# Peptides against a protein of PDB entry 3NZW: the designs that were tried, part 82

Target 1, 212 residues: chain A of PDB entry 3NZW
Amino acid sequence: TTTLAFRFQGGIIVAVDSRATAGNWVASQTVKKVIEINPFLLGTMAGGAADCQFWETWLGSQCRLHELREKERISVAAASKILSNLVYQYKGAGLSMGTMICGYTRKEGPTIYYVDSDGTRLKGDIFCVGSGQTFAYGVLDSNYKWDLSVEDALYLGKRSILAAAHRDAYSGGSVNLYHVTEDGWIYHGNHDVGELFWKVKEEEGSFNNVIG
Target 2, 222 residues: chain B of PDB entry 3NZW
Amino acid sequence: QFNPYGDNGGTILGIAGEDFAVLAGDTRNITDYSINSRYEPKVFDCGDNIVMSANGFAADGDALVKRFKNSVKWYHFDHNDKKLSINSAARNIQHLLYGKRFFPYYVHTIIAGLDEDGKGAVYSFDPVGSYEREQCRAGGAAASLIMPFLDNQVNFKNQYEPGTNGKVKKPLKYLSVEEVIKLVRDSFTSATERHIQVGDGLEILIVTKDGVRKEFYELKRD

## One batch from the design tools (peptide; made by RFdiffusion4, then SolubleMPNN)

Design b2_p15_8_s4 (from b2_p15_8, 8 letters changed)
Fold by OpenDDE base, seed 4:
Structure b2_p15_8_s4 (fold): chain B 212 residues (1-212), chain C 222 residues (1-222), chain A 15 residues (1-15)
Amino acid sequence: as target 1 above (212 residues)
Amino acid sequence: as target 2 above (222 residues)
Amino acid sequence: PVPPPPPPVPGYRTL
């Protein structure tokens, strides 16, 4: 898996691959590694598919209950804390989770929290999570600027996942791309890695390690 | 050391059509190198136009299917005989599987039916309850032999329109029930030739708006 | 960060 999220002047970009594996077996190329918790809140998935899918879906229910009880959307801080508290209770039980909780509230603005199964909870501006994270960071860190346009930021997210899909055997399939603003998240499509690779290679003159 | 799990072999396969879905399984049941049964069905009609198979360790598979059937019954009691939708069934099965997260059911689960729009639906599960809706899925012993074939013949992977120099993919289209049955039969006959845990018989459950029908075909009894 | 290894159950899906 390779997932990433970063903050910039235009909000948050979230980009993820879609491959699941079972050892050397490609179990799926079409996994949804982003859960849409609500119109303003996303969760990303890395690690055990069932652990992430089950508990992030559960988190969605807790967030909805918060809204019903408090008559206000849950904060990104509170949502991420609920998940962090839960996984911490299971510490040592063998959960495998590497997640980012990304969202917008009027109080917080655009916010990203990293939460993992060790109970780590970190707020930050840039995270790459999964087996391909170092490949994604290589592209993302070299091109990241706060002042990126929305178009350039979307491309950078997509391009970083593509780099990871190219080098990480456990990442691939497609890129799912999101832009989070004050008006909520916007889905920016599913981009097949096979088609995207050749397009990017041609347009950039990159990936010269592969003969066309 | 005691191993709580067995492996009863076999293979299952689901394919969704436009207005139908199929779930097929061989009828061979094995332990190690011994055939326990040449006809032990592993694909079941669970009611509400949902068919289910949990392939791997048969004791776990049977237990899971029984629990799901019971869940359907209670759903009717609690919700005024409301039909359980395939998406709700998938969520329920996730909870059944994940409820044993730390001592999993040793099974690959597939369900098939129609979604609320009457479109064919196939859902596949890992042993601990991750699930995905897919157009097709193979599970069990010969899944590695069949799944790449389905990628090519159902989802048209690595197929391109002639004369486009690989620039235009073959368009996706739904397959007819007859085409799907052909693919299922070819998949299982091929798997039987190359895998000792697959053979004897093939049972196919076909789900349409009119209900569930069954077809049976002989496989090699090697 | 990379998550810890999943349970040793065959067929377990890792992301």
Scores: peptide ipSAE 0.397, ipTM 0.822, DockQ to the pose 0.070; fails the geometry check
Fold by OpenDDE base, seed 5:
Structure b2_p15_8_s4 (fold): chain B 212 residues (1-212), chain C 222 residues (1-222), chain A 15 residues (1-15)
Amino acid sequence: as target 1 above (212 residues)
Amino acid sequence: as target 2 above (222 residues)
Amino acid sequence: PVPPPPPPVPGYRTL
């Protein structure tokens, strides 16, 4: 898996691959590694598919309960804390989760929290999570600026996942791309890596390690 | 060392069509190199136009299917005989599987039915309850032999339109029930030739708006 | 960060 999220002047970009594996077996190329918790809040998945899918869905229920009780959307801080508290209670039980909770509230603005099964909870501007994270960071860190246009930021997110899909055997399939703004998240499509790779190579003159 | 799990072999396969879905399984049940049964059905009609199979350790599979059937029964009691939708069934099965997260059911689960729009639906689960809706999925012993074939013949992977220099993929289209049954039969006959844990018989459950029908075909009895 | 390895159960899906 390779997932990333970063804050910039235009909000948040979230980009993820879609491969699942079972050892050397490619279990799926079409996994949805982003849960749409509500129109303003996203969760990303890395690690155990069931652990992430089950508990992030549970988190969605807790966020909805908050909205019903408080008549206000849950904060990104509170949503991420609920998940963090839960996985911390299971510490040592063998959960495998590397998640990002990304969203917008009027109180917080665009916000990203990293939460993992070790009990770590971090607020930050840039995270890459998964087996391909270092490949994504290599591209993302080298091109990131706060002042990126929305178009450039979307491309950078997509391009960073593509780099990871190229180098990490456990990442691939497609890139799912999101832009989170004050008005909520916008889905920017599913980009098949097989097609995207050749397009990017031609347009950039990149990936010269591959002849074709 | 005590191993609480067995492996009863077999293979299952689900394919979704436009207005139908199929879930097929061989009828061979084995332990190690011994055939326990040449006809032990592992694909079940669970009611509400939902068919289910949990392939791997048969004791766990049977337990899971029984629990799900009971869940359907209670759903009717609690919700005025409301039909359980296939997506709700998938969520319920996730909870059944994940409820044993720390002592999992040793099974690969597939369900098939129609979604709320009347479109064919197949959901596949890992042992601990991750699930995905897909057009097709193979599970069990010969899944690694069949799944690449389904990628090519159901989802038309690696197929391109002639004369396009590989730039235009073969368009996705739904398969007819007859085409799907042909693919299922070819999958299982081929798998039987290459895997000792697959054979004897093939049972196919076909789900349409009119209900569930069953077809049976002989496989090699080697 | 990389999540811990999944349990060694055959068929377990890792993301």
Scores: peptide ipSAE 0.403, ipTM 0.822, DockQ to the pose 0.070; fails the geometry check
Fold by OpenDDE base, seed 1:
Structure b2_p15_8_s4 (fold): chain B 212 residues (1-212), chain C 222 residues (1-222), chain A 15 residues (1-15)
Amino acid sequence: as target 1 above (212 residues)
Amino acid sequence: as target 2 above (222 residues)
Amino acid sequence: PVPPPPPPVPGYRTL
């Protein structure tokens, strides 16, 4: 898996691959690694598919309950804390989760929290999570600026996942891309790596290690 | 070291069409190199136009299917005989599987049916309840032999329109029930040739708006 | 960060 999220002047970009594996077996190329918790809040998935899918769905329910009880959307801080508290209760039980909770509230603005099954909870501006994270960081860190346009930021997110899909055997399939603003998240499509790679290579003159 | 799990072999396969879905399984049940049964069905009609198979350790599979069938029954009791939708069934099965997250059911689960729009639906599960809706999925012993074939023949992976220099992919299209049945039969006959845990018989459950139909075909018995 | 390895159950899907 390779997931990333970063804050910039235009909000948050979230980009993820779609491959699942079982050892050397490619289990799926079409996994949804983003849970849409509410129109303003996303969760990303890395690690155990069932652990992430189950508990982030559960998190969605908790966030909805909060909204019903408090008549206000849950904060990104609180949502991430709920998940963090949950996984911490299971510490040592063998859960495998590397998640980012990304969203917008008027109180917080655009916010990203990293939460993993070790009990780590971090607020930050840039995270890459998964087996391909270092590959994504290589591209993302080299090109990241706060002042990116929305277009450039979307491309950078997509491009970073593509780099990871290229180098990480456990990442691939497609890139799912999101832009989170004060008005909520916007889905920016599913981009098949097989097609995207050649497009990017041609347009950038990149990936010269591959003969086309 | 003691292993609580057995492996009863076999293979299952689901394919979703436009307005139908198919879930097929061989009828061979084995332990190690011994054939326990040449006809032990592993694909079940669970009611509400949902068919299910949990392939791997048969004891776990049977237990899971039984629990799901019971869940369907209670769903009707609790919700005024409301039909359980395939997506809700998938969620329910996730909970059944994940409820044993720390001592999993040793199975690959596939369900098939129609979604609320009448479109064919196949859901596949890992042993602990991750699930995905897909157009096709192979599970069990020969899944590694069949799944790549399905990638190519159902989802047209690595196929391009002739004369386009690989620039135009073969377009996705739904397969007819007849085409799907052919693919299923070819898959299982091929798998039987190359995998000792697959054979004897093939049972195919076809789900349409009119209900569940069963077809049976002989496979090699060696 | 990289999540811890999944349980050693064959067929377990890892993202």
Scores: peptide ipSAE 0.395, ipTM 0.815, DockQ to the pose 0.078; fails the geometry check
Fold by OpenDDE base, seed 3:
Structure b2_p15_8_s4 (fold): chain B 212 residues (1-212), chain C 222 residues (1-222), chain A 15 residues (1-15)
Amino acid sequence: as target 1 above (212 residues)
Amino acid sequence: as target 2 above (222 residues)
Amino acid sequence: PVPPPPPPVPGYRTL
């Protein structure tokens, strides 16, 4: 898996691959590694598919309950804390989760929290999570600026996942791309790596380790 | 060391069509190198136009299917005989599987039916309850032999339009029930030839708006 | 970070 999220002047970009594996077996190329918790809040999935899918879905329920009780959308801080508290209760039980809770509230602005099954909860501006994270960071860190346009930011997110999909055997399939603003998340499509790779290679003159 | 799991072999296969879905399984049940049964059905009609199979350790599979059938029953009791949708069934099965997250059911679960729009639906689960809706999925002993074939023949992977220099993919299209049945039969006959844990019989459950029908075909009894 | 490996149950899907 490779997931990433970063804050920039235009909000948050979230980009993820879609491969699931079982050892050397490609279990799926079409996994949704972003859960749409609510129109303003996303969760990303890395690690155990069931652990992430189950508990982030559960988180969605908790977030909805918060809205019903408090008549206000849950903060990204609170949502991430709920998940963090939950996984902390299971510490040592063998959960495998590397998640990012990404959202936009009027109070917080664009906010990203990293939450993992070790109980780590970190607020930050840039995270890459998964087996391909270092590959994604290589591209992301090299090109990231706060002042990126939305278009450039979307491309950078997509391009970073593509780099990871290329180098990480456990990442691939497609890139799912999101832009999070004050008005909520916007899905920016599913980009098949097979097609995207060749397009990017041609347009950038990159990936010269592969002969076309 | 205590090993609570067995492996009863077999293979299952789901394919979704436009207005139908198919879930097929062989009827062989084995332990190690011994055939326990040549006809032990592992694909079940669970009601509400949902068919289910949980392939791997048969004791776990049977337990899971039984629990799901009970869940369907209780769903009717609690919700005024409302039909359980296939997506809700998938979520329910996730909870059944994940409820044993720390002592998992050793099974690959597939369900098939129609979604709320009447479109064919196949959902596949890992042992602990991750699930995905797919057009096709093979599970069990010969899944590694069949799944790549399904990628090619259902999803038209690595197929391109002739004369396009590999630039135009073969367009996705739904397969007819007859085409799907052919693919299923070819899959299982081929798997039977190459895998000792697959054989004896093939039972296919076809889900349409009119209900579930069953087809049976003999496989090699080697 | 890379999450810990999933439980060693065959068929467990890892992202």
Scores: peptide ipSAE 0.403, ipTM 0.823, DockQ to the pose 0.071; fails the geometry check

## One batch from the design tools (peptide; made by RFdiffusion4, then SolubleMPNN)

Design b2_p16_1_s1 (from b2_p16_1, 9 letters changed)
Fold by OpenDDE base, seed 1:
Structure b2_p16_1_s1 (fold): chain B 212 residues (1-212), chain C 222 residues (1-222), chain A 16 residues (1-16)
Amino acid sequence: as target 1 above (212 residues)
Amino acid sequence: as target 2 above (222 residues)
Amino acid sequence: QNLQLNPSPSTQEWWL
């Protein structure tokens, strides 16, 4: 898996691959690694598929309950804290989760929290999470600027996942791309890595390690 | 060290069509190299036009299917005989599986039916309850032999339009029930040739708006 | 991971 999220002047970009594996077996190329918790809040998935899918779905329910009780959408801080508290209770039980909770509230603005099954909870501007995270960071860190246009930011997110999909055997399939703004998240499509790779290679003149 | 799990082999396969879905399984039940049964059905009609199979350790599979059938029953009791939708069934099965997260059912679960729009639906589950809706999925012993074939023949992976220099993919289209049945039969006959845990018989459950139909075909018994 | 360590079952847990 490779997931990433970063803040920039235009909000948040979230980009993820779609491969699931079971050892050397490619279990799926079409897994949805972003959960749409509500129109303003996203969760990303890395680690055990069931752990992530189950608990992030559970988180969605908790977020909805908060909204019903408090008559206000849950903050990104609070949502991430709920998940963090939950996984902390299971510390040592063998959960495997690397999650980013990304969203917008009027109070917080664009916000990203990293939450993992080790009990770590971090607020930050840039995270890459998964087996391919270092590959994604290589591209993302090299090109990241706060002042990126929305178009450039979307491309950078997509391009970073593509780089990871290229180098990480456990990442691939497609890139799912999101842009989060004050008005909520916008889905920017599913980009098959097979097609995207050749397009990017041609347009950039990149990936010259691949001949053909 | 005590191993609580067995492996009863077998293979299952689901394919969703436009207005139908198919879930098929061989009828061989095996332990190691010993055939326990040549006809032990592992694909079940669970009511509400949902068919289910949980392939792997048969004891776990049977337990899971029974629990789900009971869940369907209770759903009717609690909700005035409301039909359980396939997506809700999938969520329910996730909870059944994940409820044993720390002592999992050692099974690959597939369900098939129609979604609320009448479109074919196949959901697959890992042993601990991650699930995905897909057009096709193979599970069990010979899944690794069949799944690549399905990628090619159902999802048309690595197929391109002639004369396009590989620039235009073969368009996705739904397969007819006849085409799907053919693919299923070819899949299982092929798997039987190469996997000792697959064979004897093939049972196919076809789900349409009119209900569940069953078909049976002989497989090699060697 | 228990599922990965136990070779008996033919099915395995998915990882992302």
Scores: peptide ipSAE 0.380, ipTM 0.785, DockQ to the pose 0.386; fails the geometry check
Fold by OpenDDE base, seed 2:
Formats: C-alpha cells, sequence, structure tokens
Structure b2_p16_1_s1 (fold): chain B 212 residues (1-212), chain C 222 residues (1-222), chain A 16 residues (1-16)
C-alpha cells in the first residue's frame, strides 16, 4: 500500500493506491483505501484490510453520532482521537492500521492526523503511509511547496503514488485522488496505473529505467 | 503442535452479470489427501435471493453460513419481513467475521445476489471480514488458477482491440448467463485437471429476479 | 488468544 496526504495553500490532497495482497498474491487491484466519513472528512487505509475497513467504518458511525448529538460536525482532532483511543485499547492485540484522518472544519481549517495501531497520533502537513511510503516521499518531498496550484498539487499526489506503485511490489492497481477544501472533499477520479504510467512517461520523459 | 484449523479444500467462484449473479462451487470435500465426500454442497441459498459460500475449513464455513441464515431470520423478525439487501448482508457478514478477529473463521467467503437496482452483485470477504464488491471472484484451493482467467475473460484484462497497437482496450460488457455458465464450467474443469482438492461435482447457483436456480455438472473424480 | 493464519491466497487475510 501507498497512501499520502498533504496540506497546501489550496487545502488537502489525498492520494492512494488500490492494491491488496495476501503474501505474494495480489488479492485485489480495486480496493477502496479511502473511506468517506462525511463530506468534509476522509480516512485512509494501510495495514490489515479488515482492521482498517472495520474500524474506520466504525469511526464513521461515531462521527455521525457526534453530529447528531452535538448538532455540528466532529472536528478532525476529535475524530482522529476517537480512532486513536480505540486502537490504543487494542494495543498488543495485533491490530494493524496506518491511517490518515483528513478533513476540514471551520475551527481547524484543513487538517491531517496520522493514526496507527501502535497508538501514535500525529498532526502534520505531509504524510505518506504504507510499504511504498518512502518511494512516495521521494517524489513528494522533491516537489512539494505550500504554494502549489490545485492542479499541480493533484498531479503531485497522483505522481507520487505512481512512483510508489512502480517501485513497491505491494502497491499498484490504480490511484484514487481527492482534493479537500472548505467546501468538502472532491473526488478526482480513479487512474489506472497501467495507463497512467505510460502517459506520464511520455509526457514527462520520465521512468527512463523502462524502455517503452 | 495443535492446529485448530483444518483445510477441506474445494474452490468457489462468483460472477456478476447485468441482471443476474452466479455463485459456484465444487462438491469435493477433502482432508489432506483423502476425499471425505464427493458431494458435499458448499454453496447455499440463504433466502432473500442471497447465495453464500464460505470455503476453506468446512466446520468454520458451515458455522458462518448457519449464523448468517439465522441473521436473515432475525432480520425478518425485527424488521417486519423486510428483504435483506445484498449490501446489508455483506455488512452483516463482515461483523460476523470480524467478531472472531482474534480466532478467525478460516474461510474465504463469497456471496452473490442482486443489488437494489436489480444488478448482479458479488461480494468477497477475507477471513477477518474485509470485503469488496466485484464483478468476479474465485476463492479456495484453485483460486490462483481461476482468478487470472476471470480477469481475462470477465474483465477483459490485457485484451486490446485488434489493429490498435495496444492503444484501445477491449471494452467492458456484461456477459450473458449462458456465457457466464460456460466460463464457470471451463474454470472448474480446468482447475480440476490441475488441483487435487477440486473435482467430483460442480454446483452452480444462479440468482435472478425470479429467484435462485441450481445447476449441477459432473467433474472428474480422479 | 491471537491465532495466525496460514499463508494462502485464498485463506490469508488481506493486507493493504
Amino acid sequence: as target 1 above (212 residues)
Amino acid sequence: as target 2 above (222 residues)
Amino acid sequence: QNLQLNPSPSTQEWWL
């Protein structure tokens, strides 16, 4: 898996691959590694598929309950804390989760929290999570600027996942791309890695380790 | 060292069509190299036009299916005989599986039916309850032999229009029930040839708006 | 008790 999220002047970019594996077996190429908790809040998935899917869905329910009870959307801080508290209670039980809770509230603005099954909860501007994270960081860190245009930021997110898909055997399938703004998240499509690779290679003159 | 799990072999396969879905399984049940039964059905009609199979350790599979059937029953009791939708069934099964997260049902579960729009639906589960809706899925012993075939023949992976220099992919289209049945039969006959844990018989459950139909075909018994 | 699954494409848990 490779997931990433970063804050920039235009909000948050979230990009994820879609491969699931069982050992050396590619279990799926079409897994949805982003949960849309509400129109303003996303969760990303890395680690055990069931752990992530189950508990992030549960988190969604908790967030909805908060909204119903408090008559306002839950903060990104609070949502991430709920998940963090939950996984911490299971510490040592063998849960495997690496998640980013990304969203926008009026109080917080665009916000990203990293939460993992070790109980770590970090607020930050840039995170890459998964087996391909270092590959994604290589591209992302090299090109990241706060002042990126929305277009450039979207491309950078997509491009970083593509790099990881290229180098990480456990990442691939497609890139699912999101842009989070004050108006909520916007889905920017599913980009098949097979097609995207050749397109990017041609347009950039990159990936010269592969002869086309 | 004590192993609480067995492996009863077998293979299952689900394919969703436009207005139907198919869930098929062989009828061989094995332990190690011994055939326990040549006809032990593992694909079940669970009511509400939902068919289910949980392939792997048969004891766990049977337990899971029984629990799900019971869940359907109670759903009707609690909700004035409301039909359980396939997506709700999938969520319910996730909870059944994840409820044993730390001592999992050692099975690959597939369900098939129609979604609320009347479109064919196949849901696949890992042992601990992650699930995905897909057009097709193979599970069990010969899944690695069949799934690549389904990628190619159902989802037309790696197929391109002739004369396009690989630039135009073969367009996706729904398969007819007859075409799907052919693919299922070819999948299982091929798997039977190459995997000792697959064979004896093939039972296919076809879900349409008119209900569940069953078909049976002989497989090699060797 | 936490039991490990045998590595199998069909019976192993999925990882992301």
Scores: peptide ipSAE 0.390, ipTM 0.799, DockQ to the pose 0.373; fails the geometry check
Fold by OpenDDE base, seed 4:
Structure b2_p16_1_s1 (fold): chain B 212 residues (1-212), chain C 222 residues (1-222), chain A 16 residues (1-16)
Amino acid sequence: as target 1 above (212 residues)
Amino acid sequence: as target 2 above (222 residues)
Amino acid sequence: QNLQLNPSPSTQEWWL
């Protein structure tokens, strides 16, 4: 898996691959590694598929309950804390989760929290999570600027996942791309890595380690 | 060291059509290299136009299917005989599986039916309850032999329009019931040739708006 | 993980 999220002047970009594996077996190329918790809140998945899918779905329910009880959307801080508290209760039980909770509230603005099954909860501006994270960071860190246009930011997110998909055997399939703004998240499509790779290679003159 | 799990072999396969879905399984049950049964059905009609198979360790599979059938029954009791939708069934099965997260059911689960729009639906589960809706999925012993074939023949992977120099992919389209049955039969006959844990018989459950239909075909008995 | 006992990848836990 490779997931990433970063804040910039235009909000948050979230980009993820879609491969699931079981050992050397490609279990799926079409897994949804982003859960749409509500129109303003996203969760990303890395690690055990069932752990992530089960508990992030549970998180969605908790977030909805918050809205019903408090008559206000849950904050990104509170949502991430709920998940963090939950996984911490299971510490040592063998859960495997690397998640990012990304969203927008009026009080917080665009916000990203990293939450993992080790009990770590971090607020930050840039995270790459998964087996391909270092490959994604290589591209993302080299090109990241706060002042990126929305278009450039979307491309950078997509391009970083593509780099990881190229080098990490456990990442691939497609890139799912999101832009989070004050008006909520916007889905920017599913981009098949096979097609995207050749397109990017041609347009950039990159990936010269592969003969076109 | 004691191993709490067995492996009873077999293979299952689900394919969704436009207005139907198919779930098929061989009828061989084995332990190690011994055939326990040449006819032990592993694909079940669970009611509400949902068919289910949990393939791997048969004891776990039977337990899971039984629990799900019971869940359907209680759903009717609690909700005035409301039909359980396939998506709700999938969520329920996730909870059944994940409820044993730390001592999992050693099975690959597939369900098939129609979604709320009347379109064919196939859901597949890992042993601990991760699930995905797909157009097709193979599970069990010969899944690695069949799944790539399904990628090519159901999802048209690596197929291109002639004369386009690989620039235009073959368009996705739904397969007819007859085409799906042919693919299922070819899949299982081929798998039987190359895998010792697959064979004897093929049972196919076809789900349509009119209900569940069963078909049976002989496989090699070697 | 007891699930590693089966050589069939389809009966293994999925990882992202």
Scores: peptide ipSAE 0.397, ipTM 0.795, DockQ to the pose 0.506; fails the geometry check
Fold by OpenDDE base, seed 5:
Structure b2_p16_1_s1 (fold): chain B 212 residues (1-212), chain C 222 residues (1-222), chain A 16 residues (1-16)
Amino acid sequence: as target 1 above (212 residues)
Amino acid sequence: as target 2 above (222 residues)
Amino acid sequence: QNLQLNPSPSTQEWWL
């Protein structure tokens, strides 16, 4: 898996691959590694598929209950804390989760929290999570600026996942791309890695380690 | 070291059509190299136009299917005989599987039916309850032999329009029930040739708006 | 409790 999220002047970009594996077996190329908790809040998935899918779905339920009880959308801080507290209670039980909780509230603005099954909870501007994270960081860190246009930021997110899909055997399938603003998240499509790779190679003159 | 799990072999396969879905399984049940039964069905009609199979350790599979059937029953009691939708069934099965997260059911689960729009639906589960809706899925012993075939013949992977220099993919389209049945039969006959844990018989459950139909075909008995 | 070794990858847990 490779997932990433970063803040910039235009909000948050979230990009993820779609491969699931069972050992050397490619179990699926079409897994949704982003859960749409509500129109303003996203969760990303890396690690055990069931652990992530189950507990992030559970988190969605907790977030909805918060809205019903408090008559207000849950904060990104509170949502991420609920998940963090949950996984911490299971510390040592063998859960495997690397998650990012990304969203917007009027109080917080655009916000990203990293939460993992070790009990780590971090607020930050840039995270890459998964077996391909270092490959994604290589591209993302080299090109990131706060002042990126929305178009350039979307491309950078997509391009970083593509780099990871190219180098990490456990990442691939497609890139799912999101832009989060004060008006909520916007889905920017599913981009097949096979097609995207050749397109990017041609347009950039990159990936010269592969002969077309 | 103690191993709480057995392996009863077999293979299952689901394919969703436009207005139908199929879930098929061989009828061989084995332990190690011994055939326990040549006809032990592993695909079940669970009611509400939902068919289910949990392939791997048969004791776990049977337990899971029984629990799900019971869940359907209680759903009717609690919700005035409301039909359980296939997506709700999938969520329920996730909870059944994940409820044993730390001592999992050792099975690959597939369900098939129609979604609320009347479109064919197949959901597959890992042993601990991750699930995905797909057009097709093979599970069990010969899944690795069949799944690539389905990628090519159902989802038309690596197929391109002639004369386009590989630039235009073969368009996705739904297959007829007859075409799907042919693919299922070819899949299992081929798998039987290459895998000792697959054979004897093939049972196919076909789900349409009119209900569940069963078909049976002989496989090699060696 | 981990899953036991299985020769079929399709019966293993999925990882992301």
Scores: peptide ipSAE 0.389, ipTM 0.789, DockQ to the pose 0.444; fails the geometry check

